# Designs tried in a protein design run: peptides against a protein of PDB entry 1IK9. Part 13

Target 1, 211 residues: chain A of PDB entry 1IK9
Amino acid sequence: MERKISRIHLVSEPSITHFLQVSWEKTLESGFVITLTDGHSAWTGTVSESEISQEADDMAMEKGKYVGELRKALLSGAGPADVYTFNFSKESCYFFFEKNLKDVSFRLGSFNLEKVENPAEVIRELICYCLDTIAENQAKNEHLQKENERLLRDWNDVQGRFEKCVSAKEALETDLYKRFILVLNEKKTKIRSLHNKLLNAAQEREKDIKQ
Target 2, 207 residues: chain A of PDB entry 1IK9 as posed
Amino acid sequence: MERKISRIHLVSEPSITHFLQVSWEKTLESGFVITLTDGHSAWTGTVSESEISQEADDMAMEKGKYVGELRKALLSADVYTFNFSKESAYFFFEKNLKDVSFRLGSFNLEKVENPAEVIRELIAYALDTIAENQAKNEHLQKENERLLRDWNDVQGRFEKAVSAKEALETDLYKRFILVLNEKKTKIRSLHNKLLNAAQEREKDIKQ
Target 3, 195 residues: chain A of PDB entry 1IK9 as posed
Amino acid sequence: MERKISRIHLVSEPSITHFLQVSWEKTLESGFVITLTDGHSAWTGTVSESEISQEADDMAMEKGKYVGELRKALLSVYTFNFSKESAYFFFEKNLKDVSFRLGSFNLEKVENPAEVIRELIAYALDTIAENQAKNEHLQKENERLLRDWNDVQGRFEKAVSAKEALETDLYKRFILVLNEKKTKIRSLHNKLLNA

## One batch from the design tools (peptide; made by RFdiffusion4, then SolubleMPNN)

Design b2_p29_7_s3
Fold by OpenDDE base, seed 5:
Structure b2_p29_7_s3 (fold): chain B 211 residues (1-211), chain C 211 residues (1-211), chain A 29 residues (1-29)
Amino acid sequence: as target 1 above (211 residues)
Amino acid sequence: as target 1 above (211 residues)
Amino acid sequence: ELEKAKKEKEELLKELEEEEKEEKKEEEE
């Protein structure tokens, strides 16, 4: 079961933050439980898949698009864009919400809620869920932080090895060329020495022929 | 101002989860505000630095150690180790807690609380704080996740460059040695040729002398 | 340094090729 709690403002009580809890199985389309609280009272209603389908049909809206609008209205909280207006009557227990566009306002949905007999249980469970969610997110943050620190160390280690490899390649090339030049110069000197010996031998032979 | 909310069980009402909110400036030692709620009623008290110091003195405990115990009792929540027992009288508004060790139980501290006139405001603010904390932790999780993905890409890029550098170093060494061997063999062949010419010239001269 | 070593290698190779050409000319009188 999935759950989302959001803050909403009711048109009738804009100064009092209300909390809208929505709980569902797998998809919001399969139906959901809606709970409203002001921190003193709570109201709950169950919305079936058939009711969602009927509301989509009544609106002449494709079901997937309608569920997409429900998700934005009920799960996103009223973001600072007052695109969604929430209304609740404590007397009738009737909850409805509207989508406000620039040129069009329309009712997106309505729910009959029932007043909870023991609102303190609902409020305690809601706070428990928030505290559990905080603990889970903190554990995830600590895990991700440790993984970041690991990845950063691993990156620094490979970077340092890479830089050493580059420097070692340049040093190797330089050393090999220096050694090669030395050996070539030794061979060049030996060739020159042998040439001079050949020239001397030829000159001595020419002297011996000239007697 | 820092804040921590924890779940506690009261000895008098063990079946009803209570919430203990502690709020403080910079350090718990400088004093704190304690709020207790059952989701219907709330009770609040302010504990001063002087009261904390006096309780430490009355316990004959070093202040830093005492504050360390307060932090464990009031901020950690009752972990599954029932090391801390919480007591509250709704009639007297007296809150006290004990530390239970294997062979010793002792009162760690006590606070006079006052019943909040409008508990719904405290409960709403508490839920708001939980929802804000969830949102902050979610944003931090998303940031850390993106950073992990970045660091992993950066690691893979450097690792791939490092492997290419290693292979390029080995290839360079092999190529340089092959080229050097070729040139050295040419020079060795030339030296052998010149030596043979010298030997022939010497043999011809020895023939001319015998002749 | 590496570029200097490469240049010194190229110069040494040219000098060796010139010496080999002079040696061939002296073998051909």
Scores: peptide ipSAE 0.014, ipTM 0.795, DockQ to the pose 0.032; fails the geometry check
Fold by OpenDDE base, seed 4:
Structure b2_p29_7_s3 (fold): chain B 211 residues (1-211), chain C 211 residues (1-211), chain A 29 residues (1-29)
Amino acid sequence: as target 1 above (211 residues)
Amino acid sequence: as target 1 above (211 residues)
Amino acid sequence: ELEKAKKEKEELLKELEEEEKEEKKEEEE
């Protein structure tokens, strides 16, 4: 089961933060449980897949698009842009929310909620879920931090090996060229010496033929 | 201000989760505010640095050690080891906790709390803090994840450059040696040819002298 | 003179063969 808790402000009670909890199985399209609380009272309702489909049809909206709007409204909370307005009547237990566009506002959805007999249990469970989520996220953060530190060490090790390889390549090239030039010069000197000896021997033979 | 919320079980009400909130300025030693809630009622008390010092003295415990025990008891919550037992009287508003060791249990600390007139405000604020902490930890997790992905890319890039450098070093060495051997062999062949010419010239001269 | 040139050649050929052996050893290590 997936769960999201959002802060919302009700038009009827703008001075107090309400909490909107939505719980669902894999997809919001398959239905969800909505829970509203003011920290003292709680109200819960179940919204079925059939109700979601009916609301989409009544709005003449494609179901996937409608569910996409529900997800934005109910799971993101009231973003700073007041794009969604939330209303709740404690008397009728009727919850509804509107999408506010520049030139038009329209009701996006409405739900009948039931007042929870033991709101303290719902509130305690909500706080427990928040604390569990904090602990899980902290453990994940610590793991990611350790992994970052590992990756940084591994990067530094490879970088250091790469720099050594570059330096070793340059040193090898320089050394091999120096050695090659030395040996080549020795062989050139020997060839020159042998050529001079051949020239001298030929000149001496030409002298011996001339008596 | 630093804050920690923990789940605790009271000896008097083991069937319900209570929440222990501790708020402090930089260090727990400087004093703290303790808030207890069952999700319906709330109780708050302020513990001063002087009270902490007095409790440490009364326990004949060094203040730093005592504060270390307070931190373990009040900020870690009831760990699975039942090392700390929490008690609260709703009648007297007296909160106390004990450290349980194998052979001895002793009272670690005690606080007078006051019942909060508007517990819903305290509970809403507590839930808001939990939601803020979740959002902050999620943002940190997303940042660390992106950083891990960056570090992994950077590692792969350097690793690929390193492997290319190794291969280039080996190729350079092999190519330079092959070129060197070719040029040396040419020079050796030239030296051998020149020496054969010298030998032939000398043999011809020796024939001309015998003739 | 010719025997000296022959000896110098044989020495040079030996030095060249030793250099070839060292190069081959460095290629095999």
Scores: peptide ipSAE 0.000, ipTM 0.790, DockQ to the pose 0.154; fails the geometry check
Fold by OpenDDE base, seed 2:
Structure b2_p29_7_s3 (fold): chain B 211 residues (1-211), chain C 211 residues (1-211), chain A 29 residues (1-29)
Amino acid sequence: as target 1 above (211 residues)
Amino acid sequence: as target 1 above (211 residues)
Amino acid sequence: ELEKAKKEKEELLKELEEEEKEEKKEEEE
């Protein structure tokens, strides 16, 4: 079962924050339970898949688009200011909500709710769900924080090894070229020496032929 | 202002989850506001720094140790099962709690609470605080998750560059040695050739002298 | 002079053989 609690403002009681709980199984399209509370009284209604389909048909809206609007209205609370307007009559137990567009407001949906006999139990369970959600999110935050600290250490270790490898490569290249130049110069000197000896031997032979 | 809400069970009403809110400024030692609710009624009391000091003195406990026990009792809720016992009389508005050790239970503290006239406002504000805390923790979780994904990418990028650097170092060393050997062998061949020419010139000179 | 050139040759050949041994040692390491 999935659950979302949001804050809403009722047109009839704009000074009193209300809480809208929606509970569903897997998809909101399959139906849901809606609970409204002001922290003293609570009202609950069940909305079936057939009622959702009928509301979509009555609006001449595609069902997936309609469920998408229900999700925005009921699970986001007051979205970006004034997009959704919530109305509830405590006398008739009739809940309805409107979508406000620039040029047109229209009723998005309506539900008959029933007053809960023991609102304190519903309110306690709602607070319990909030506290459980806080504890779960805190545990997830602590886990992600520890994992971030681990990844940062591992990154610093690899970065330091990479910088050492770059420096070692440059040092190796420089050392190998220096050694190569030294040995090449020695061999060049030996070649020059042997060439001079050959020239001297040829000059001496030319002197010996000239007696 | 710091705030913590916890679930507690009262000895008088073990079937009804109660909520204990503690609010303080900077340190619990400077005093706090305690609020108890069952989702229908609420009770509030203010505990001063002087009352905390007096309770520590009456217990013959060091103040920092006493405040540490208050923090465990009041901010953790029911710690690991049965360590703290909470008692409240709705008639006297007297709240007290005990620490249960293996061989000894003792009163840890006691507070006079006052019944809140409008409990619905306190309950709504408590739910609002829970919903705000959930939203803040969700935003922090999303941020930490994105940061973990970033750090993992950055680690993989540096690791791949490091492996390429290691392979490039080994390849460079191998290539430089191969080139070095080739050039050395060319110089060795030239030295051998010049030396054979010198030997031939010497043999011809020895023939010319015998001639 | 020819004997000096022969000795310098033998020294050069020995140095070349030592360098070939060092090269083989560096190829075996």
Scores: peptide ipSAE 0.000, ipTM 0.790, DockQ to the pose 0.226; fails the geometry check
Fold by OpenDDE base, seed 3:
Structure b2_p29_7_s3 (fold): chain B 211 residues (1-211), chain C 211 residues (1-211), chain A 29 residues (1-29)
Amino acid sequence: as target 1 above (211 residues)
Amino acid sequence: as target 1 above (211 residues)
Amino acid sequence: ELEKAKKEKEELLKELEEEEKEEKKEEEE
């Protein structure tokens, strides 16, 4: 079961924050339970998949689009743009909400709610759910923080090894070339010495032929 | 201002979860506001730094230790071990709590509370605080998740560069040695060839002298 | 391969040092 609690303002009571709890299984399209509270009274209604389908048909709206609007209205709260307006009569227990666009306002949905006999139980359970959600999110946050600190250490370790590898490669190349040049110069000097000895021997032979 | 909400069970009403809200500035030792609610009624009291000091003195407990116990009792909830027992009289509005150790149970503190005239406002504000805390924790969680995904990518990038650097260092060393050997062998062959030419020239001169 | 190349380098250096010693002996008769 999934649950979302949002803050809403009722047109009839704009000074009093209300809380809208929606609970559903897997998808909002399959139906949901809606609970409204002002922190003293609570009202609950069950909405079936068939009622959602009927409301979509009555609106001449494609079901997936309608459910998408339901999700925005009921799960996101009023949103920053007052795009959704909520209405509730405590007398009739009739809850309805409208979508306000620039050129068109229209009723998106309506529900008959029933007043909860023991609102304190619903409110306590709602607070418990909030506290449980806080605890879960704190545990996830602490886990992600520890993982972040681990990844940062691992990154610093590999970075330091990489920098050492680069420096060691450059040092190795430099050392190998220096050693190669030294040995090559020795052999080059020896070759020059041997060529000079051959030239001298040839000149002496040419003198011996000339007697 | 810091705030903590915890679930507690009152000895008089063990079947009904109560919520204990504590609010303070910087440290619990400087004083705090305590609010108790059952989701229908609320009770509030203000505790000063002087009252905390007096309770510590009356208990013959070191103030830092006493505040440490207050923090465990009032901010952690009952904890898993029922170490703290909470008592409240709705008639007297007297709240007190005990620490239960194996061999000793003792009163840790007591507060006179006042019944809140509009408990719905306190309950709504408490729910708002829970929802705000959830939103803050979700935003922190999403930020840490993105940071972890960044650090993991950065780690994989450096790791791949490091592995390439290691392989390139080994390949460079191998290539440089192979090239060095080839050039040395060429120079060695040239030295040997020049020595043989010198030996032949010396032998021919020895023949010409005999001739 | 690297160890082989290192060994071949050391052998080549030894043989070149021996040839230089023989040539110094022939210059000294």
Scores: peptide ipSAE 0.012, ipTM 0.794, DockQ to the pose 0.033; fails the geometry check

